Peptides against a protein of PDB entry 2AZE. Designs and how they scored, part 167

Target 1, 148 residues: chain A of PDB entry 2AZE
Amino acid sequence: AQECQNLEVERQRRLERIKQKQSQLQELILQQIAFKNLVQRNRHAEQQASRPPPPNSVIHLPFIIVNTSKKTVIDCSISNDKFEYLFNFDNTFEIHDDIEVLKRMGMACGLESGSCSAEDLKMARSLVPKALEPYVTEMAQGTVGGVF
Target 2, 101 residues: chain B of PDB entry 2AZE
Amino acid sequence: GRLEGLTQDLRQLQESEQQLDHLMNICTTQLRLLSEDTDSQRLAYVTCQDLRSIADPAEQMVMVIKAPPETQLQAVDSSENFQISLKSKQGPIDVFLCPEE

## One batch from the design tools (peptide; made by RFdiffusion4, then SolubleMPNN)

Design b1_p24_6_s3 (from b1_p24_6, 10 letters changed)
Fold by OpenDDE base, seed 4:
Structure b1_p24_6_s3 (fold): chain B 148 residues (1-148), chain C 101 residues (1-101), chain A 24 residues (1-24)
Amino acid sequence: as target 1 above (148 residues)
Amino acid sequence: as target 2 above (101 residues)
Amino acid sequence: SPIKGISLEELEENRARAARRAEE
């Protein structure tokens, strides 16, 4: 019937929208965990050292990382006001944003791959509001998307 | 019947979406609070040691780029062209290398 | 547009020098 067909179309639309929101939510959760975990780590480290690190020894967020072989020849052109940069490489390079760096550092507790240990999961849960804990658990178990 | 089943599905999906919206609002709020907290921002940093864990400077050159918000990044990684272009509209771009130990 | 070509080593050196001056 036409009515059923209309509802089926709506169902598909909603499913797709939910899928998109799930992806966005997962990323937001990972960002929150990574940031809070990083701050916590650094706070503890500074307390143990009884001083902050030298200013030129750390990189504050936000940033991006570019890495390439040490053998890669790099030419850089810069505008006078430093508003524009042009890098030319003679070989391939990689670009990573700060969130990806934090993930690779383990700041997201391995939750990004759904393979975190029990201790990692405990840490992850402790870094989010209570309302988000069930979703963190789902991410760890790889059970997100049960509405499909 | 079919109609009843679809109707029930839509209700369940609506509830699921509402939950997602709520959780997303919580997340965005938390992230905003972090960005507004001066102490948190002061502690939101990585070290050269951290960067070495991502790409060993013994094997890789590691370059850090700090660019103002809304900076445009264009990258080309092909056999004939390997290029990164940065264009800021809000201030100077800062670039530096992670030194070897 | 970019008008000054420099090596990464020079870039780092300049940046480091500027940073030190800012701390003085």
Scores: peptide ipSAE 0.023, ipTM 0.857, DockQ to the pose 0.229
Fold by OpenDDE base, seed 3:
Structure b1_p24_6_s3 (fold): chain B 148 residues (1-148), chain C 101 residues (1-101), chain A 24 residues (1-24)
Amino acid sequence: as target 1 above (148 residues)
Amino acid sequence: as target 2 above (101 residues)
Amino acid sequence: SPIKGISLEELEENRARAARRAEE
């Protein structure tokens, strides 16, 4: 019947939306863990050193990283007001946002790749509200994805 | 029947989505708290050592871009073109180079 | 004219300047 067909379409639509939200939630969790872990690390480091790091040795979020071989020739054109930049490379480059950088630093405790040790998982759980702990556990186990 | 089954499925999916929304709200709240905490923002930084851990400046040129919100970034990375274009509408863009050890 | 990017040693000064601009 037409009514059943309509509901089937809606069902599929909702399933797709849920999958998207699951991905978004996982990313948000990773961001939260990464940020809190970073702050915690730096706080501890500053306490141990009894001083902040040299001012010009740190980069505050947010930022983007671009890297390429040192052999890559780069032409950079900048507008006078620095509102516009144009970089031309003669070889491939990589772009990383700050979250990706934090992940590669291990700030997300390997949760992003399912590479959590017991210690990593413990850390990850400690950096989220209690309501999110079960989801973190599921992420570590790779069991996230089912709706029911 | 099939209609009843579908109706039930939709109800269950609605509840599942509501749970996800709730969890996402918790996450966004936590992130906002971090962004609003001045001490956290002061401590939200990476070091040159961190950058070297992901891309060694001895082998890679590492460039850091700090751009205002809603800055447009266009990147082409193909055999024919290797280009990055940045366009800000809200202020100047700052670009820094990670020093080599 | 192409302008070379600045080193990280100049970061703090630029950050301070950027903060002032953001307040405007």
Scores: peptide ipSAE 0.026, ipTM 0.857, DockQ to the pose 0.197
Fold by OpenDDE base, seed 1:
Structure b1_p24_6_s3 (fold): chain B 148 residues (1-148), chain C 101 residues (1-101), chain A 24 residues (1-24)
Amino acid sequence: as target 1 above (148 residues)
Amino acid sequence: as target 2 above (101 residues)
Amino acid sequence: SPIKGISLEELEENRARAARRAEE
């Protein structure tokens, strides 16, 4: 019946929307864990050193990373007011945002790739509100979306 | 019947989506709290040692870009053109290079 | 302690100097 067809279309639409929201939630959780873990690490390090690092020795978020071979030739043009930059490379380069950098640093506890040890998972769970802990567990197990 | 089954499925999907929305609200709230906490922002930094763990300066040139919000970044990475363009509207752009140890 | 990064201006100066040396 036409009614059933309409409901099937709606069902598919909802499934797609849920899939998108699941992806967004997972990314948000990873960001939260990464940020809190970074802050916790640095706080502990500063406590151990009994001082903060020199101001110009650290890079605060947000930032962008560009990396390329040391052999890559780079031509750079900068405006007088430093509002505009133009870089020309003779070979390929990579660009990474700060979140990706944090993930590669292990700040997301390997949760982004489902490569969590028991201790990593424990850490990840401790960095989110209680309501999010079950979802973190599902992410680690790769079982997110199992209800659909 | 078929109609009953579909109706039940939609009800379950609605409940699942509501749960996701709730969890997302919790998560976004936590992220806002982090952004509003001055001490957390003070501690939200990486070191050159961290950057070396991502790309070894012995093999890779690692450049850090600090730009004001809403800075435009355009990148082209093709066999015939490798280019990055930055345009800020709110202030100067700072670029740093991680030194090789 | 982490080592301070250098500015892009310093990098450009170093590269320019290296280029001049290569031309000699």
Scores: peptide ipSAE 0.027, ipTM 0.863, DockQ to the pose 0.040
Fold by OpenDDE base, seed 2:
Structure b1_p24_6_s3 (fold): chain B 148 residues (1-148), chain C 101 residues (1-101), chain A 24 residues (1-24)
Amino acid sequence: as target 1 above (148 residues)
Amino acid sequence: as target 2 above (101 residues)
Amino acid sequence: SPIKGISLEELEENRARAARRAEE
């Protein structure tokens, strides 16, 4: 009885760990898809334009975005060596990392929300190694989370 | 019995976790390959048009921050104060604004 | 601009200007 109880506790512990790893894997897959899709898009665009974008007209990863109302007053203090920044706003702001930006751009093909069209899913599958394709399919269907 | 059943379940969970670890390893390897590929890194960029699609410069000020690794970011967003503090240890921080302001 | 900073367009212009000054 006590031994069974101990094993039940361990079982639950392992299930939680697996759940966490599933979440981590999903995020990694989304990152991979987003990055590869972005690169593919830009490569195609540059080929069509027969030139790269103008210098300093693009932002390379990694980066973060801060946005706020245009009416927001911002005070910025910068150290001489630019190692330190202090921004004071008089209203609320939003911070987004580059991955979130890519997701909002659709670079993850809507997989992050399970909102994949047939074409989106096809694209997503094409951007991962074969071993990950079944997992991508499960993500699109919203069936991830079960024990396999 | 129940003990045997639980033991078997734990073995199955171990196998499942090993499979997850394997898939994660594959994924992290792919990300490393992307990081090591010079051409991919050259093409890993967004445009102002992309940023406009997520935050319209007609209504929002969009600021881009390029900071070295291990940069400390502290943000406070409350009724009392609205503040972002950045502290880099590896180099200068660059801040840019999107056009159409 | 409500903040001290530089637009991407301005960055390009500044770099071009700096390059020109370096040639002088």
Scores: peptide ipSAE 0.023, ipTM 0.857, DockQ to the pose 0.180

Design b1_p24_6_s4 (from b1_p24_6, 10 letters changed)
Fold by OpenDDE base, seed 4:
Structure b1_p24_6_s4 (fold): chain B 148 residues (1-148), chain C 101 residues (1-101), chain A 24 residues (1-24)
Amino acid sequence: as target 1 above (148 residues)
Amino acid sequence: as target 2 above (101 residues)
Amino acid sequence: SPIKGITLEELEAERARAAARAEE
């Protein structure tokens, strides 16, 4: 009886650990898809234009975005060496990391929402190693972890 | 019995976790390969047009921050304090914005 | 075609000018 109880506790512990790893894996997959899709898009665009974009017109990863109303007053203090920045706003702001930006751009093919078109799913699958394709499919269907 | 069932379940969970670990290793490897590929990094960029799709510069100020690794970011967004603090230890921080069309 | 961004310093300069005009 006690042995069974111990095993049940261990089972629950393992299930929770697996759940955490599933979340991590999903995020890693989304990042991979987003990055590869971005690179592919830009490669195609540059080929069509027969030139790269102007250097000062693009932002290379990694980066973060801060947005606020154009009416927001921003006070910025910068150290002499530019190692430290302090921004004071008189209104609310938003911060987004580059991955979130890519997702909103559709670079993750809508997979982040657990739903995507057949075309988007096909694209997503093409951007991951074969071993990850089944998991991508599960993400698209919202059936990740269905075996538990 | 109950014991046998639980034992079998734990074995199955172990196998599932091993598979999960394998998939994660594949993912991390792919990401490292991307980071090490010069051509991929050259093409890993967004444009102002992309940023406009996220926040329209006609209504929003869109500021981009490029900071070295291990840069600390502290943000407070409350009715009494709206602040962002950045502290880099590995180099200067670059900040710029995307203008309107 | 992408449009060139401007530096934070330029932004702050513009905001300062705008604020000065508003106070006139």
Scores: peptide ipSAE 0.039, ipTM 0.863, DockQ to the pose 0.040
Fold by OpenDDE base, seed 3:
Structure b1_p24_6_s4 (fold): chain B 148 residues (1-148), chain C 101 residues (1-101), chain A 24 residues (1-24)
Amino acid sequence: as target 1 above (148 residues)
Amino acid sequence: as target 2 above (101 residues)
Amino acid sequence: SPIKGITLEELEAERARAAARAEE
């Protein structure tokens, strides 16, 4: 009947929205874990060194990274006020945001790829509020959204 | 019947979405707390050594871009064009190179 | 080592020189 058809459409709409929110939540969890883990690492390192690192030796978030072969020719033009930049490359380049950098550093404990060791999972759980721990577990197991 | 089943499914989906929203709110709250904590922000940094873990300066040029919020970034990476355009509206953009050694 | 505080202006100059050398 028409009523059933309408509800089927609505059902599909909601399922898609839930799927999107699941993805967003997973990213938020990864960001939280990565940030807290980074802060924890650096705090410990500074305590061991009994001093903070030299100011020019670190890059504070936020940032982005651009990398390319050292052989790549780069032409750069900059506005006088440094508000505008234009880079031209003669070969391919890569762009990474700070979150991706943290993930590649292992700050997300491998949770982003579902490759968590027992220790990684323990660390990940310790860096989130209690209410999020079950979801972290599901992420590690790859079972997120299994009930939908 | 089918109608009753669909109605029940929609109710269950609504509850599931509400749970997701709740968890997302918890996450955003935690991230906000981090952003508001001066000590945490002071410690939110990476080193050149960290950057080497993702791209070795011995083989790759590593450029760091620190741009104000809402800076526009346009990138073209094709066989015909390789270009990055940055346009800031809130201040100057800083660019740094990670040294090889 | 510390991030070299080279300005992009310096980077541009260096890349320009490198490109010139490559054309030789």
Scores: peptide ipSAE 0.024, ipTM 0.854, DockQ to the pose 0.041
Fold by OpenDDE base, seed 1:
Structure b1_p24_6_s4 (fold): chain B 148 residues (1-148), chain C 101 residues (1-101), chain A 24 residues (1-24)
Amino acid sequence: as target 1 above (148 residues)
Amino acid sequence: as target 2 above (101 residues)
Amino acid sequence: SPIKGITLEELEAERARAAARAEE
């Protein structure tokens, strides 16, 4: 009886760990798709333009974004060496990492919401190794969450 | 019996986790390959047009922060205080704005 | 055609100039 109880505790522990790893895998897949899609888009764009974009016209990863209302008053203090910044806002702001920006750009093909079109799903599948394609399909269907 | 059933369940969960770990390894390998590929990194950029697309440009101001690794970021967003503090130890921090259309 | 971004330093410089003009 005690042994069974111990095993049940372990079972629950493993189930929770699996759930956590599933979440992590999904995020990693989204990152992979987003990055590869971004690179592919830019490669194609540069090929069409027959040149890279001007150096100061683009922002390379990594970066973070801060956005706020245009009506927000921002006071900024910068150290002489630019090692320290202090921003004071009179209203709320948002902070986003580059991955979230890519998602909002559609670079993850809408897979993050599980509502991607057939074409988006095809694109997403094409950007991952074969072994990950079934999982991408499950993400699109919203059927991820079970135990293998 | 119950014990045998639980033992079997744990074995199945172990196998499932191993499969999951395998998939994660494949995924992390792909991400590392992207990180190590100079051409991919050269092409890993966003434009001002992209930045305008993530928020209503008529209503939102968007700042881009390029900070060296290990830069400390502290943010407070409350009714009494709205503040962001950045402190770098490895070099200067650059902040950019995209011009309005 | 991509539009060049502006650094915050440049923006702050512009704000300072604008403030100076307002004080005149």
Scores: peptide ipSAE 0.083, ipTM 0.872, DockQ to the pose 0.043
Fold by OpenDDE base, seed 5:
Structure b1_p24_6_s4 (fold): chain B 148 residues (1-148), chain C 101 residues (1-101), chain A 24 residues (1-24)
Amino acid sequence: as target 1 above (148 residues)
Amino acid sequence: as target 2 above (101 residues)
Amino acid sequence: SPIKGITLEELEAERARAAARAEE
């Protein structure tokens, strides 16, 4: 009885650990897809344009985005060496990392929400190693963890 | 029995975790390869048009922050305080505004 | 390199002007 109880505790611990790893894996997959898709898109675009975009017309990763209403008053203090910034807003703002930006751009093919179209799913699968394709499929179907 | 069942479950979970670890290793490897590939990094960019898809500069001010690794970001977004603090230890921070079209 | 848009200084100036206009 006690042994069974101990094993139940261990089972739950392992399940939770697996869940955490699943989350991590999903994020890694999304990042991979997003990055590769972005690179692919840009490569194609540059090929079509027969040149890279002007250097000052693009934002290279990594970056973060801060957005707020255009009506928001922003006070900015910058150190002389530009090592420190302090922004004070009179209203709410949003911060987004580059990964989130890519997701919102659709670079993760909507896989992040598990609502991929057939075409998006195909794209997503094509951007990961073969070993990851089944997991991508599960993510799209929302069946990740179903085998545990 | 119950004990045998639990033991079997734990073995299966162990196997599943090992599979996850394997997949994660594949993913991390792929990401490292991407980060180390010069051409990929050259092509890893977004445009103002892309940014407009997430926040319209006609209505929103869009600020881009390029900060060195390990830069500390502190944000307070409350009714009484709206603040972002950036502290870099490895170099200057660059901030840019995405212009309207 | 990131997009070379308007500077923070320019933004601040613009916002200041906008605020001034709003007070008119």
Scores: peptide ipSAE 0.030, ipTM 0.861, DockQ to the pose 0.037

Design b1_p24_7_s1 (from b1_p24_7, 12 letters changed)
Fold by OpenDDE base, seed 5:
Structure b1_p24_7_s1 (fold): chain B 148 residues (1-148), chain C 101 residues (1-101), chain A 24 residues (1-24)
Amino acid sequence: as target 1 above (148 residues)
Amino acid sequence: as target 2 above (101 residues)
Amino acid sequence: MTITLKHILPVVPSTRPQISGTLT
């Protein structure tokens, strides 16, 4: 039946859309956790130090980083107004956005890789609204993908 | 029958998607709140020590790029070309080096 | 123009660049 065929196509389309939204939600959750965790870390650190860190010692979000071997030769061309940069490397480089940096710092509590300890998971849950806690749990368990 | 089953599946999927949308709305709201909170933004920073944990300056050169909104970054990393191009439309781009010390 | 990069220091309002291109 043509109608059944149409519905099957629609079913697949919806499944794909849901999968996409699941991915988006997971990333948003990770960002939220990472940001809040970072803020809390720094707040605590500043409280312990009784002062903010030196201004020239920190980089505020947002940012990206580029890293390469110290042996890599880099040629940098910059426009007069600094609106344009061109970097030429003689070897491979890596680019990381700030979110990735935070993840690697453990700010997402290992949730991004499903490597959460019980304490990590507890922290992660504490950094999201109540409504998101079940999803965080599912992420930690690797059970995301179920139908709500 | 098959038709009824598919129809039911689609309804369930619709409900699931609505739940996802709801959760996403909550999450995006939280992120907006973070972006609008001055104290949070003040505390949203990493240190050189943090960056060293990602790439040790003893072995790696670490550059930090801060660019205005709508800046385009074009990166090519291939056997034939290793290039990063940055083009801003709204202001100057700042690039910093992470010191070893 | 080529200039020396500055040491890391906080400042300038910025946003995440849109990344394009190919990474191998």
Scores: peptide ipSAE 0.020, ipTM 0.866, DockQ to the pose 0.072; fails the geometry check
Fold by OpenDDE base, seed 2:
Parts: structure tokens; sequence; C-alpha cells
Structure b1_p24_7_s1 (fold): chain B 148 residues (1-148), chain C 101 residues (1-101), chain A 24 residues (1-24)
């Protein structure tokens, strides 16, 4: 009947919303782990060096990177107020945001790709509140979708 | 019956979503706390060495772009066009080149 | 492809790095 059809539509809507929230939660967890791990790494490094890094050697978050061959010619047009940029390349390029950079640095402990060793998993768990630990474990196993 | 089954499914999905919302709230709270911690923000940086691990400047040119939140980025990477367009409405955009050394 | 720049945390004031090859 019409009532059953309405509930089926609602069911699908809820399932889709849950799927989206799962994806968002996983990304948020990865961001938290990566950020805390980065901060911890840098704190330890500065303690070992007994001083902060040179001012011209670090880039604070947030940022994005663009990389291309050193042979690539880049033409750049900039507005007078620097609000607008236009880059024209004569060859292919790559873009990475800061999160991706942190992931490739291993700051997310390989959790993002399911390549999480026992030590990586231990580190990842230590960087989140207790309530999130089970979800981190499921992410490492690739079984977060098994709840439904 | 069919209606009863669907009703039960919806109740279970509601409970599952509530659990997700709870976890997301916890995670969002943690991120906000990190954003409010000045020491954490001071230590939230990468080095040129880190960037070289992603793309070696010996082989690749690496540009770093710092832009205000909600800056629009348009990228075209095809056989005919290789272009990046940036449009900010909250402030100027800064671009840096990662040195080879 | 059009995207909106994202970052893991809200933008906070920081010292602009001075590295070789600064374009701006």
Amino acid sequence: as target 1 above (148 residues)
Amino acid sequence: as target 2 above (101 residues)
Amino acid sequence: MTITLKHILPVVPSTRPQISGTLT
C-alpha cells in the first residue's frame, strides 16, 4: 500500500544519510589522528633539537600543494589584490590538500588505506577518545559497513 | 507483516544514526579543542623535507598555496588544457615554492 | 574539476614562511 511505499522511501533516505555520515566520520577520525600525530611528532622533534625549526623551513596548516615536472612552464596571472590566481601549465600537474599530504606522510597510521600494522593501530587508538576506539578498529579491518 | 517489518527497520536505523551522530559530535569536539589550543596550532606545520617525501623537488616543482577558507579552486588537467584557477573572497592568496635545498 | 578548498581545522593566524622561490 501507499503507507508501505512511503516507509520504503524513508528507509532508503535514512540508509543513504547514514552512509554519508559514516564517510564523514571516517574522514574526521583520520583528520584527528593525522593532526594529533603531526603535533606530537613536531613537539618531539623540537624537544630533541631543544629549539624550534628555522622560521623559513616550515609551513603551517592549512595549505594545498601543486606539483609538476621541473620542466613544466607555468604562466601565472594574479589580480591586483591577490584574490584571484590563474595558472596555465604546458603539461600535467597534481594537486594535493594538506590532509592528503599528512596521510602520505603516514600521520594517519595507514588507517586510510587499511594498511595498518599492529603498531599503527595502537598509535591510532591512542590518539582518539575511548568512544572512538572501536570505530578505529573497524576502520583498520575494513568492516565499518557491517553494522547494517 | 510487511508494514511491521519496515517500521522495525526504521527504528533500528534511527538508533544507528543516533549512535553515529554521537560519535561525530565527539570527534568534532576534539577537532574544535585542537583548533582552540594555541600550542597545537603552533606545532601544526610541515617541513620542506616532508613535502619532498611527497614530491621530490629534484624531479618535481612543488608550489604551496595558502588561501582563506572557502576559496574556490578550479582545475583542468586534460590533453588540451592544464589550468588552475583560484578565487578567494576572504583575503589574499599566498603562493610559495618549495626550495630544492 | 571545481572544488572548494578544505582543511582539517579552521584557519588560524600564523607566520608566513619565507622560503626560496616565493611567488607572492
Scores: peptide ipSAE 0.021, ipTM 0.864, DockQ to the pose 0.337
Fold by OpenDDE base, seed 4:
Structure b1_p24_7_s1 (fold): chain B 148 residues (1-148), chain C 101 residues (1-101), chain A 24 residues (1-24)
Amino acid sequence: as target 1 above (148 residues)
Amino acid sequence: as target 2 above (101 residues)
Amino acid sequence: MTITLKHILPVVPSTRPQISGTLT
């Protein structure tokens, strides 16, 4: 029946939208965990050291990093007002945003790859509101989307 | 019948989406709170040691870029062109290396 | 201004840039 066909189309549309929102939510959760974990780490470190780190030794979020071989020749052109930069490399480079850096640092507790230990999962859960804990658990288990 | 089943599925999906929306709102709220908290922002930093863990400092150069909102980054990484272009609309761009390098 | 990267050093408040282009 035409009505059933219409509903099937609508069902598929909703499923796709939900899938998209799931991916967005996962990223938001990872960001939240990473940020809070970073702050917590640094707070603890400063307390242990009884002082903040030297100003020139830290980079505050947000930022991006570019890495390349030390052998890579880099030419940089900068506008007078520093509004424009042009980097020319003679070899390949990598770009990473701050979130990627935090993930690689383990600030997301391995949740990004579903590689959480029990301790990692406990930490991750502690860094989100209670309402998000079940979803964090699903992410750790790789079972997000089981409703479908 | 099939119609009843599909109708029920759609109702369930609606509930699921509403739950997702709620969770997303919670997340965005938490992130906004973090961005507005002065102490959190003060502590939201990485060290050069952290960056060394991302790329081997013995072999890799690590450059940090801090740019204002609305900055555009265009990158080309191909056999014939290796280029990064940055264009800011709201202020100067800062680029630096770790002091140990 | 054209400079070699090893001689670069400025620092200011910022946000994440919008990334576009081709990465291969």
Scores: peptide ipSAE 0.022, ipTM 0.865, DockQ to the pose 0.079
Fold by OpenDDE base, seed 3:
Structure b1_p24_7_s1 (fold): chain B 148 residues (1-148), chain C 101 residues (1-101), chain A 24 residues (1-24)
Amino acid sequence: as target 1 above (148 residues)
Amino acid sequence: as target 2 above (101 residues)
Amino acid sequence: MTITLKHILPVVPSTRPQISGTLT
């Protein structure tokens, strides 16, 4: 009885770890798709324009975005060496990392939200190694949760 | 019996985890390749137009933060305190706004 | 020193900061 109990505890531990890794893998796949799609988009755009965009018109990854209402009053304190910043807002703000920005731009092909059309899915599959294609398909179908 | 079933489950779970680890390694390898490719990094950018699709500067102020590795960002967003603190250890932090149209 | 946001600027090589705190 005690032996079975010990194995049951281990089983639960492993199930939780697998669940965590599934989430991590999905995020990694989304990042890969988003990055490659972004690069592809920009490469094509620059080719069509026959020149890169002006240097001060683009923001290279990585970055963080902070947004708030234009009505929000913001006070900023900055050290002389720019090593420290302190922002005080009189209202709520939002923080987004670059990956979230790319997702909202559609760079992850809607795979992150289950809003993946046939064309989106085709694009997503084309941006990952063949070994990952089945998992991308599962993500689109919402069937990733299976362990057995 | 139950013991046999549990033992079998643990073996299957081990195999499943190994498969996940393998796939994750593939992903991390691909991401590393992107980071090591100069041309890809040159092309890894968004525009202010892209950011407007996320938060319209007509209604929202959009601020971009670029910071060195190991920079600490502490944020408090509550009814009584709205604050962001940035502390870098490896160099200056750059903050800029996307212009309105 | 205290500076208005409209006077803050440019782009340099960087990485993602470590984020902590309470977000609503």
Scores: peptide ipSAE 0.022, ipTM 0.867, DockQ to the pose 0.074; fails the geometry check

